Peptides against a protein of PDB entry 3J47. Designs and how they scored, part 17

Target 1, 121 residues: chain A of PDB entry 3J47
Amino acid sequence: IRLTNQLKSLKGLQSKLKDVVEYLDKVINKELPINHTILGKLQDVFNLLPNLGTPDDDEIDVENHDRINISNNLQKALTVKTNDELMVIYISNLVRSIIAFDDLIENKIQNKKIQEQRVKD
Target 2, 69 residues: chain B of PDB entry 3J47
Amino acid sequence: YEEKEESNLAATKSMVKIAEQYSKRIEEEKELTEEELKTRYVGRQDPKKHLSETADETLENNIVSVLTA

## One batch from the design tools (peptide; aimed at target 1 T37 D44)

Design b2_p14_8_s4 (made by RFdiffusion4, then SolubleMPNN; from b2_p14_8, 9 letters changed)
Fold by OpenDDE base, seed 3:
Structure b2_p14_8_s4 (fold): chain B 121 residues (1-121), chain C 69 residues (1-69), chain A 14 residues (1-14)
Amino acid sequence: as target 1 above (121 residues)
Amino acid sequence: as target 2 above (69 residues)
Amino acid sequence: SALKTLEEFKKLLS
């Protein structure tokens, strides 16, 4: 459910971004007047977004690792952080699985011993 | 979308909390394993079962954390 | 011990 909600949020953001791009294209083509309100809101969103490194400045190590991949350079750092978190979760799951498996093996051994004792008896 | 965004934000906060809990969960998992070991020695099935249950709970929490992430 | 666990595992496999 949480992952689904995150995905939905991301899809919503993507759709909104697409709409903005489409709007900007129309403005450039002089087909529609600039909607100042939408642009203002978009600017606010961009200001809140970690500075997506200008596509030309590939090398700017965006130090702000902690925020989810919103935009390119900062997005890369955020991607790394997300990957690390996913890795931790993965390892944790593996550990739990190993423990569960160990318990299963032990239970199986015990059951086998009980059966062997019953046959001797 | 707004509801999902709020949910994502809450999930992110939960992830931080989960990270803290993760360390605790790892310790709990170890304790469960130790109990299983003790149960092997004592011959009581109950401690082993408890350890197994704790491990399962730890796994479940990790799965939830992964899903939240 | 780890050895005991290994022995138990071997018994499980036999």
Scores: peptide ipSAE 0.377, ipTM 0.828, DockQ to the pose 0.008
OpenDDE base, seeds 1, 2, 4, 5: peptide ipSAE 0.406, 0.440, 0.419, 0.384; ipTM 0.836, 0.841, 0.844, 0.817; seeds 1, 2, 4, 5 fail the geometry check

## One batch from the design tools (peptide; aimed at target 2 T12)

Design b2_p15_1 (made by RFdiffusion4)
Pose (drawn by RFdiffusion4):
Structure b2_p15_1 (pose): chain A 91 residues (1-28, 36-48, 72-121), chain B 63 residues (1-40, 47-69), chain P 15 residues (1-15)
Amino acid sequence: IRLTNQLKSLKGLQSKLKDVVEYLDKVIHTILGKLQDVFNLNNLQKALTVKTNDELMVIYISNLVRSIIAFDDLIENKIQNKKIQEQRVKD
Amino acid sequence: YEEKEESNLAATKSMVKIAEQYSKRIEEEKELTEEELKTRPKKHLSETADETLENNIVSVLTA
Amino acid sequence: AFAQTLLETLQKKLE
């Protein structure tokens, strides 16, 4: 789902660029200003990425913890299944 | 495009706030362990732990 | 509409 959403966003840019190129050919405004703003707003993320890296590490650790908890419940479920099997054999 | 951006935008606003959500997910994780222990309720605890993991995964995907 | 929505979305993220 996230991927489909990202693609939709990129699609708009691609179409928008085509339109802009055609517009410029014909010319040979508010949209242009808006695009410039967006441009000014990955390069900048470079410095910002430094911080993101730290936060990514924290969210990796959290995920690991959750995986451990899931394993624990999984072991209990396995044990219950084994007990059920044993009871069936006895019967 | 908008729908997609709406989902992304929520992922961003969550990333700004994740410090509190992390502490509440930490607690929830512990709660699920407690429930399992009682069972050894167990199911409820397991569900809580799964939810916490899921929240962490969603936070990582957004990042 | 695309450029406006894109810019507004970025501005909301920056808020």

Design b2_p15_1_s1 (made by RFdiffusion4, then SolubleMPNN; from b2_p15_1, 10 letters changed)
Fold by OpenDDE base, seed 4:
Structure b2_p15_1_s1 (fold): chain B 121 residues (1-121), chain C 69 residues (1-69), chain A 15 residues (1-15)
Amino acid sequence: as target 1 above (121 residues)
Amino acid sequence: as target 2 above (69 residues)
Amino acid sequence: DIAEKRLNFLKEKLK
C-alpha cells in the first residue's frame, strides 16, 4: 500500500512536470499566452525543490547529506542517505532470512527425529 | 496525490524511525537467535516457536520497510 | 520583466 502511494505520487509529479515542460514550450513558441499565476506557483514549487541546475561549488550544506531525495545536489546527499537506509534494510532482511532458515532447519531436524521414532515403534 | 505525498512524507519519517528501529530490531533479532541457541540446549519448544514467530514478524516489517523505501 | 525572469527560471530548471 505505502509503496503504491509513493509510486502514484511520483507518477503524479512526473506528469505535472511534463505538463509544465509542454506549457513552457508552447509559451516559448508563442502558441499560448504566459499565465503568470501558473508560473508563480511553479516558481514556488521549484524554489521549494533543491537547486537541480546550478552546481555552485561552495554551499554544500554538510547537514543535508543525510535526508532522502528532494533534488540533485541535495539529491546526491539524499541518495547517499537513501542508499544507507536501503543497505540497513537489506542487512536486516538477510539477518531475518538467516534466522528463519535456522528455525526451518531445526524444525526439519525435529520432524526427522519424530519420523525416526515412529519407524522404531 | 496529496494523500500519497503525505504518505510518502510519513514513509520517509518512518524510514528514519525504521533505521533506528532497524538497528534495534537487528539487536532484538540477535538476542532472539541467542535465545534460540539457548533453547536448543534447554529442549523447550515454546521459546523456539516464539523466537521463530518474532523473526518472521521482524522479516515482514523489513519487507514492508524495503517496499516503503 | 518579472514574467520573463520567471519564464527564464523555468527554462533553466527544464534544461
Scores: peptide ipSAE 0.452, ipTM 0.838, DockQ to the pose 0.046
OpenDDE base, seeds 1, 2, 3, 5: peptide ipSAE 0.441, 0.447, 0.428, 0.446; ipTM 0.831, 0.833, 0.821, 0.835; seed 2 fails the geometry check

Design b2_p15_1_s2 (made by RFdiffusion4, then SolubleMPNN; from b2_p15_1, 5 letters changed)
Fold by OpenDDE base, seed 2:
Structure b2_p15_1_s2 (fold): chain B 121 residues (1-121), chain C 69 residues (1-69), chain A 15 residues (1-15)
Amino acid sequence: as target 1 above (121 residues)
Amino acid sequence: as target 2 above (69 residues)
Amino acid sequence: DFAEKLLQTLKKKLE
């Protein structure tokens, strides 16, 4: 469910981005008038995107470190953090699996002992 | 799409919380393993079962965290 | 013995 929602969101974003590109191309070609309302909303979205081009805003790096990569350069640092988090989760899952396996083995040993006792009786 | 975006945002916040809880989960897992060991020596099944259950819960939480990441 | 070995393996992965 969560993965499906993420995929759907990503597909939606991709579709919108494509529409924007197509719109911009039509405006450049003078085929359609500039829709100022759409352009304004797009500008707002771009302003919320991590600045790919301005290295100077040091403050944005620290607070958004915990937020998933929206834009490529900030996205790389965020990708490293995301990878570390995924690694931790993977290790944790492995540990849980090992514990569960240990319990299974112990249960099997106990069952074997019970069977051996029943055969002796 | 908007609902899924909101869900993804919530998931991201959950990941931060998971990172904070990760250390605690590792400690809880160790405690469960110790209880299982003690149960083996004492021959009591109940502590071992409890340890196994806690380990499973910890695993499930980690899986959810991975899915959220 | 196997459970102990598994625990040791887990510990090594955590290190």
Scores: peptide ipSAE 0.477, ipTM 0.855, DockQ to the pose 0.014
OpenDDE base, seeds 1, 3, 4, 5: peptide ipSAE 0.465, 0.465, 0.477, 0.457; ipTM 0.851, 0.847, 0.860, 0.845; seeds 1, 4, 5 fail the geometry check

Design b2_p15_1_s3 (made by RFdiffusion4, then SolubleMPNN; from b2_p15_1, 8 letters changed)
Fold by OpenDDE base, seed 4:
Structure b2_p15_1_s3 (fold): chain B 121 residues (1-121), chain C 69 residues (1-69), chain A 15 residues (1-15)
Amino acid sequence: as target 1 above (121 residues)
Amino acid sequence: as target 2 above (69 residues)
Amino acid sequence: TVAEKLLNTLLEKLK
């Protein structure tokens, strides 16, 4: 459910971004008048969104490496954070799996001992 | 979209908390392993079982966290 | 025990 919602949000954002790009291209080409209201709201969203830099422009050293995927320069830092979080989750899963295996092995050893005792009786 | 964005933001905040909880969960998992070792020495099944269950719950929570990340 | 050795090996792999 949560992943599906995140994917839906990302898809919605992607669609909106595409619409903005298409709109900007049309405005640049003088094919459509600028819808100032939509553009203003979008600009406000972009200003509130950490700088979603277009994928093409330069490595601006954004200081905060640690935060999750909200916006492109910040999103690069946020991507790093997301990757770190995913890595932590992965390691946690491995650790839990190891503990579960240890318990299974112990249970198996106990079962074997019980069987050996039953054979001796 | 908004509900998912809000859920994703909450999930992100939860992921930071999960990272902290992860460090804590790793420590809890280690403690569980030590308790299992102690329980093996004492011969009581109950502490080992509890440790195993806690480890399983910790794994499940991590899997859910990975699936939600 | 063999199980403990395996657990230790797994723990070492996680480190």
Scores: peptide ipSAE 0.453, ipTM 0.850, DockQ to the pose 0.013
OpenDDE base, seeds 1, 2, 3, 5: peptide ipSAE 0.440, 0.447, 0.429, 0.427; ipTM 0.841, 0.844, 0.839, 0.829; seeds 2, 3 fail the geometry check

Design b2_p15_1_s4 (made by RFdiffusion4, then SolubleMPNN; from b2_p15_1, 7 letters changed)
Fold by OpenDDE base, seed 4:
Structure b2_p15_1_s4 (fold): chain B 121 residues (1-121), chain C 69 residues (1-69), chain A 15 residues (1-15)
Amino acid sequence: as target 1 above (121 residues)
Amino acid sequence: as target 2 above (69 residues)
Amino acid sequence: TVAEKTLQTLKKKLE
């Protein structure tokens, strides 16, 4: 359920971004008048979005390296964080799998003992 | 879309909490394994079964967390 | 100019 909702949200965002690009292309081509209200909202969205495009600005502080980065330099740090989180989840799954296998082995040993007792009776 | 975005934001916050809970879950899993080891010596099935069930629940929660990340 | 920069930023995000 959660994954499906995240995927749907991402798809919705992608669709909206596509619509914005199409609108901006029409404005650039002078097919549509510049809607200042839409442009202002887009600028606000871009200001809230971490800057993907400026390679030149200084080493953004080390503190954000561990957060999920939607934007490239910040995104690299956030990608590292996401990878670390995924690694932790992976290790957890492995550990749980090992425990489940240990229980399975014990259940098999018990079943074998029960069968051996039934054959002796 | 908004409900899913809110769910994603909640999921991301939950992932941070899950990282903390993950450390705790690893500790709980270790405790379960120790109880299984003890139960092998005592020959009582009940503690082992409870440990196995808790390990399975922990696995399921981790899988759901991975699927949510 | 501002609209073009916004478009370029959007295009870069879509890639």
Scores: peptide ipSAE 0.436, ipTM 0.829, DockQ to the pose 0.052
OpenDDE base, seeds 1, 2, 3, 5: peptide ipSAE 0.421, 0.434, 0.420, 0.425; ipTM 0.818, 0.824, 0.818, 0.822; seed 2 fails the geometry check

Design b2_p15_2 (made by RFdiffusion4; failed a check: too like the target's own chain)
Pose (drawn by RFdiffusion4):
Structure b2_p15_2 (pose): chain A 91 residues (1-28, 36-48, 72-121), chain B 63 residues (1-40, 47-69), chain P 15 residues (1-15)
Amino acid sequence: IRLTNQLKSLKGLQSKLKDVVEYLDKVIHTILGKLQDVFNLNNLQKALTVKTNDELMVIYISNLVRSIIAFDDLIENKIQNKKIQEQRVKD
Amino acid sequence: YEEKEESNLAATKSMVKIAEQYSKRIEEEKELTEEELKTRPKKHLSETADETLENNIVSVLTA
Amino acid sequence: AALEAAKELTEALEE
């Protein structure tokens, strides 16, 4: 789902660029300004990425913890299944 | 495009706030362990732990 | 709203 959403966003840019190229050919405004703003707004992320790296680490750790908890419950389920099997054999 | 952006936007606004959500997910995780212990309720605890893990995964995907 | 969210994100990352 996230991927499809990202693709939609990129699609708009691609189409938008084509339109802009055609527009320029024809010419040979508000949208242009808006585009410029967006441009000014990965390069910049480079410095900002430094912080993101730290935050990514924290969210990795959290994921690991969740995985451990899931494994715990999984073990309990397995034990219950074994007990059920034993009971059936007895019967 | 908008729908997709909306989903992404929510992922961003959650990333700004994740410090509090992390502490609440930490607690939830602990709660699920408690429930399991009682069972040894167990199911409820397990579900809570799963939810916490899912929230962490979503945070990571957004990042 | 998208621009505000981008600014808030950038500000949070600069901090």

Design b2_p15_2_s1 (made by RFdiffusion4, then SolubleMPNN; from b2_p15_2, 9 letters changed)
Fold by OpenDDE base, seed 4:
Structure b2_p15_2_s1 (fold): chain B 121 residues (1-121), chain C 69 residues (1-69), chain A 15 residues (1-15)
Amino acid sequence: as target 1 above (121 residues)
Amino acid sequence: as target 2 above (69 residues)
Amino acid sequence: ERKEALLELIKYLQE
């Protein structure tokens, strides 16, 4: 459910972004007049979006990295955070698996010892 | 979409909490492994079983976390 | 630091 909702939100965002790009292309091509209301909303979205496009300024503060996929640097930070979380989960599962295997091996050794004792009686 | 975004935010917060819980679970797992080692030396089945059960619970929680992530 | 902790945990498990 949660993953599905996240996917739906991402798909919705992608669709909206596509619509915006198509609208901007139409405006650039002079096929449609500039809708100031849509542009204002887009500007608001872009202002809320962490600076996506400008490659130059190195000092993008790593701190705001945890917040939502809005802007590319923030999105990259969020992606890194998501990757880190997935990595932690993966490692945790691996650790649990190893512990479970160790217990299984110990149980197998004990069972073998019990069987050997039964064969000796 | 807003509900999903809120759910994603909650999921992200949950993931941070899961990471903390994961770190704690890893530490608990290490303690269980040490107890298993100690139990292996002491020959007491009960601490070893408890360690195994705790490891299994930790694994299950991690699997649930992966499924939720 | 988290990656290092994870690597150390993996190393401990491999050991």
Scores: peptide ipSAE 0.456, ipTM 0.855, DockQ to the pose 0.031
OpenDDE base, seeds 1, 2, 3, 5: peptide ipSAE 0.416, 0.420, 0.408, 0.405; ipTM 0.836, 0.846, 0.837, 0.830; seeds 1, 2, 3, 5 fail the geometry check

Design b2_p15_2_s2 (made by RFdiffusion4, then SolubleMPNN; from b2_p15_2, 8 letters changed)
Fold by OpenDDE base, seed 4:
Structure b2_p15_2_s2 (fold): chain B 121 residues (1-121), chain C 69 residues (1-69), chain A 15 residues (1-15)
Amino acid sequence: as target 1 above (121 residues)
Amino acid sequence: as target 2 above (69 residues)
Amino acid sequence: ERLEALKELIDYLQS
């Protein structure tokens, strides 16, 4: 469920970014006015994501190419954040596994000692 | 999409918290390992068992965190 | 240290 929601959000974000790019291109070409609603929605999405920045604020005065770069940077930042989170979880699992193994080893050692003691008795 | 985005944001915040918790859990794991070492030397099964159980719980929590992330 | 502990654990398990 969460992964599906994340994927959906990413797809939605991607679609929105595409729409924003298309809109910005049209605005730059004076074909359409700036769609503030799209920008606002994009900002909301970014605000829901940690430190994605506001690509839209920079996009108003930036050429289409720079806007694409900002959007890409934000997406990259989100990807990096996700990767970092996954890494932390992975490391945590590894640590727990190691601890569990240590306990198992200790238990085995104790069992062996008990068996050895029984043989000596 | 908005619901998922909100969930992702919450998850990201949770991940930051999880990272902090993970660091703490790692420290706790180290402490448990030290207790296991102490238990290994003292020959008291109970402290070692407790450490092992705590380590397992820490591992389980990490696994759940990874699965949740 | 964890790696070393794991090695020790593995060695113990193999003993």
Scores: peptide ipSAE 0.423, ipTM 0.842, DockQ to the pose 0.015; fails the geometry check
OpenDDE base, seeds 1, 2, 3, 5: peptide ipSAE 0.411, 0.409, 0.391, 0.402; ipTM 0.831, 0.839, 0.829, 0.828; seeds 1, 2, 3, 5 fail the geometry check

Design b2_p15_2_s3 (made by RFdiffusion4, then SolubleMPNN; from b2_p15_2, 9 letters changed)
Fold by OpenDDE base, seed 4:
Structure b2_p15_2_s3 (fold): chain B 121 residues (1-121), chain C 69 residues (1-69), chain A 15 residues (1-15)
Amino acid sequence: as target 1 above (121 residues)
Amino acid sequence: as target 2 above (69 residues)
Amino acid sequence: ERLEALQELIDYLQK
């Protein structure tokens, strides 16, 4: 369920991003007027994204490239976060497996000692 | 999408918490392994069993965390 | 360290 929801959200975000890119391309090409509502929603999405350090540079064209980079950086950050979480879970499972294996080994050693003691008796 | 985003945010927060819990569980596992080592030296079955059980619980929790992640 | 511990455990199980 959670993974499916995350995938759906990612797909939705991807679709929205694609729509925004297409819209921005059309706006750049003067084919369509700027949809302020889409831009506002994108800004809201960006504001919800962790502030990846956009340099304070002055020119409008750099800001758009930086905004795309910020969105990509935020998506990267979210992906990295997900990967880090998966990595932590994986490491945890490995650690638990190792501990369980260690216990099995100890149990086996104890069983062997008990068997050896029975042979000596 | 919003519900999924909220679920993902909650999942991410849960994952951070799981990571912290995992780090703590790893530390607990290390402590259990040390206790197993100590129990192995002391020859007392009970501490080793407890360590094994705690390790198993830690593994189970990690497996559940992986399955829920 | 975990790998070494696993190897030691495997070695112990194999003894």
Scores: peptide ipSAE 0.422, ipTM 0.846, DockQ to the pose 0.015; fails the geometry check
OpenDDE base, seeds 1, 2, 3, 5: peptide ipSAE 0.411, 0.419, 0.395, 0.394; ipTM 0.832, 0.844, 0.831, 0.825; seeds 1, 2, 3, 5 fail the geometry check

Design b2_p15_2_s4 (made by RFdiffusion4, then SolubleMPNN; from b2_p15_2, 8 letters changed)
Fold by OpenDDE base, seed 1:
Parts: C-alpha cells; sequence; structure tokens
Structure b2_p15_2_s4 (fold): chain B 121 residues (1-121), chain C 69 residues (1-69), chain A 15 residues (1-15)
C-alpha cells in the first residue's frame, strides 16, 4: 500500500514536470510569452521543496495561484519536520549504541579481573 | 493522489507516536545505565547485567523505529 | 563519562 501510494505520487509529479517542459518549449519557440510571475513561483517552490512538482499555470486564476503557493509551503514545512524527526531518531540510536558499548567494556573489564584472580589463586 | 495524501497523514501521526515512544525508551535507557553504574560501585554483576539488557532493548526498539520510518 | 555524553546527546535531541 505505501509503495503503491508513493508510485502514484511520483507519477503525478512526472506528469506535472512534463507539462512544465511543454510550456517552456512553447516559450522557447515564441508561441507564448514568458510569464515571469509563474517562473518566479516555480523557482521558489523548487528552492523550498526539491522533490515537489511544478504546476502547469496556463491562465490560472489568482485564487488558484495562492492555493498552490500555500500547498507548496505546507509541503516544505512537512519536509523540514520529517528531517527533524529523522535526526532525532538517528541521535537516539547513537545514544543506545554508546550505552551498549559502555556495558560491553564493563563486562570485559570484569572478566579480566576474574581471570587475574584465578591466576593468583 | 487523495489516497496517498491520506496515507501520508496517517504516517505523520504514526511518526508523532513513535517520537513519544522514543522519548520514553531513552529515559528507560538512562535508568538502566544508572543501575549499571550503581552495580559497578557495589560490585554486584547481576544489576549491571540487567541495566545492559534494558539498554539493548531500547536500542533495538530505536532501530525498528528507524526501519519503519 | 560516556554515559554523560549520551545524556547530553539525548537532551540535545529533545530540544
Amino acid sequence: as target 1 above (121 residues)
Amino acid sequence: as target 2 above (69 residues)
Amino acid sequence: ERLEALKELIDYLKS
């Protein structure tokens, strides 16, 4: 289920990227004027969320543009939160490893002492 | 897309729960370490061993959490 | 000493 959902999301992203490429091709061919506002928004999205798809913004109403911007900000925030959580998990694992290592060292020291006592007896 | 969004939301909630569990496990690990330290001072091996085992269990749970994330 | 370092790391993660 999780893998399937990820694949679907990736497919959606791919479709959006294709639309952006098509738009850019039309601009290069002078079939459409360069929309600087759209390009600026897309750049902001990419800078904030490298894995986010770009919307195909042909004549989208101002309201839709705002919604898209909000969605992108939310996705960025979620990505940051996820990264923070991963960092916490990583540090916790490190701490556990250190504790386990300390116990191992102590056990080794104890074993050595026992062996030394046996040799003296 | 909607199904994926719902799954992501559920995953986020699960992550919050995992974070809470992790915090609790960290505290348990600290407690075990203190017991081990006390055992070292008293020269009793059994309490120290118990602390080590608890720490190992905490570590294992963290690893499972990382793998699930 | 190692235990103290671990405690410090845990505190940092909680912050």
Scores: peptide ipSAE 0.434, ipTM 0.837, DockQ to the pose 0.029
OpenDDE base, seeds 2, 3, 4, 5: peptide ipSAE 0.407, 0.389, 0.438, 0.422; ipTM 0.839, 0.829, 0.843, 0.833; seeds 2, 3, 4, 5 fail the geometry check

Design b2_p15_3_s1 (made by RFdiffusion4, then SolubleMPNN; its pose is not in this set)
Fold by OpenDDE base, seed 3:
Structure b2_p15_3_s1 (fold): chain B 121 residues (1-121), chain C 69 residues (1-69), chain A 15 residues (1-15)
Amino acid sequence: as target 1 above (121 residues)
Amino acid sequence: as target 2 above (69 residues)
Amino acid sequence: LERLLKLLKRALELA
């Protein structure tokens, strides 16, 4: 369910982005006037998007290095954070697997002891 | 689309919480190990089973966290 | 059990 919703949202965003691009192309080609309302919303979206901007702005704000994949350059730093989170999850899964395996071994040992006792009886 | 976006936002917030929960889950796993040790000593299967169940729950939560990440 | 505990400890240290 969550994954499906995320996919649907992403698809919706993609479609909307495509429409915006098409609109911008038409405006550039002077085929349509600039829709100020759409442009304003797009600007708001861009302002919310972490600076996808040109690599030339030197101040890679180091602070965002540890946060999640939203937009490309900042996303690169955020990708590191995402990788760290994935590593933590991986380690956690490994630990749980080890615990489960230990329990399985103990259960097998107990079962073997029970069987050995039954054979002696 | 909106429902999915809301779900993703909730998932992101949950990921932050997952980091905190991860530490708690590690502790829960330790408790299970102690319970297993006690079960081995006492010969009672119940504490060991409970530890195993807690470990499984911890694993499941980690998997959900990975899927949400 | 002791080996498992050691593995868990290592996993915790890595986390």
Scores: peptide ipSAE 0.445, ipTM 0.843, DockQ to the pose 0.048
OpenDDE base, seeds 1, 2, 4, 5: peptide ipSAE 0.445, 0.466, 0.466, 0.438; ipTM 0.844, 0.852, 0.856, 0.840; seeds 1, 2, 4, 5 fail the geometry check

Design b2_p15_3_s2 (made by RFdiffusion4, then SolubleMPNN; its pose is not in this set)
Fold by OpenDDE base, seed 3:
Structure b2_p15_3_s2 (fold): chain B 121 residues (1-121), chain C 69 residues (1-69), chain A 15 residues (1-15)
Amino acid sequence: as target 1 above (121 residues)
Amino acid sequence: as target 2 above (69 residues)
Amino acid sequence: EERLLRILLKALELL
């Protein structure tokens, strides 16, 4: 159930992002006026998203280099944090798997001992 | 969509708490393994079954945590 | 069988 909900949210985000791109293309082509409310909500979404680089290729001012480095550093830091969390979860799963295997082995040893006793009777 | 964003934020906060609980769960798993060693010596089947069930529940909780991250 | 249990016990001690 949870995984299906996450997948549905991701699909909804993807659809909304596509609608925004189509809107921006129409604004660039002067087919539609800039809706400041949609742009503001999009800007809020982009500020909440770690700057997933769209390289907009407009004008090399030296101030953009520091912002791109900060964005890449933030994305890198978030990636490192996510990797550390995944590693902890992986180790946890490994520990539990090992314990479950110990129990399986011991259950098998007990079952074998019971069978050996039944063959002697 | 908002309900899932809230669920993901709650999941991330839960993941930090899960890291702390993980250290505690490792210790609880070690104690259970020691009880299994004691149960092997005492010949009582019931404590060993309870250890297995606790390990399985622990595994399920970690899998759910992974799927939520 | 006993050998597998020993390997598992060693893996638990390493964690």
Scores: peptide ipSAE 0.456, ipTM 0.849, DockQ to the pose 0.049
OpenDDE base, seeds 1, 2, 4, 5: peptide ipSAE 0.447, 0.435, 0.444, 0.439; ipTM 0.843, 0.841, 0.850, 0.838; seed 4 fails the geometry check

Design b2_p15_3_s4 (made by RFdiffusion4, then SolubleMPNN; its pose is not in this set)
Fold by OpenDDE base, seed 1:
Structure b2_p15_3_s4 (fold): chain B 121 residues (1-121), chain C 69 residues (1-69), chain A 15 residues (1-15)
Amino acid sequence: as target 1 above (121 residues)
Amino acid sequence: as target 2 above (69 residues)
Amino acid sequence: EELLKKLLEKQKLLE
């Protein structure tokens, strides 16, 4: 079960990475202007968080100048959403780690108490 | 191109579902912590173990969610 | 945060 879930997760990550590569290719081909600010923020987010590929919503037709701002806002919103999701995952992992640590400590306390009782007998 | 868009849409929907599952897992983790606290007071080893096991399962699920994200 | 405090208290008890 765990390995299957990991494989599914890896496959999802691979798909997202492919989308990022496609976006980069479009930028290289000058089909889309390089939004350095978005790219930089995305990179910062990806560097601070495990590289969760943002899906490039590439298909918003570049025709209207006002749509570029909408596209940038959408990309920003998607990035923020991705960041929020990553933050939630991080917090959950932290909480689980804390619980596991608490259990470890309790087990250690119990073992110490058992050892102290054996020394008194 | 259309197949990729459909795949991305499906992935986004899956991500929303994962977020909901994550919220539920966080609540399950809180419940486990409460049971551990109760077990600490009662001095019964068995409830604490059960809480720890459920916390571990919750942790594992979160790790899988992080990897899927 | 509260969980972290409990962990810290537990650690102190071990020590």
Scores: peptide ipSAE 0.405, ipTM 0.827, DockQ to the pose 0.043
OpenDDE base, seeds 2, 3, 4, 5: peptide ipSAE 0.447, 0.425, 0.437, 0.421; ipTM 0.844, 0.836, 0.841, 0.832; seeds 2, 3, 4, 5 fail the geometry check

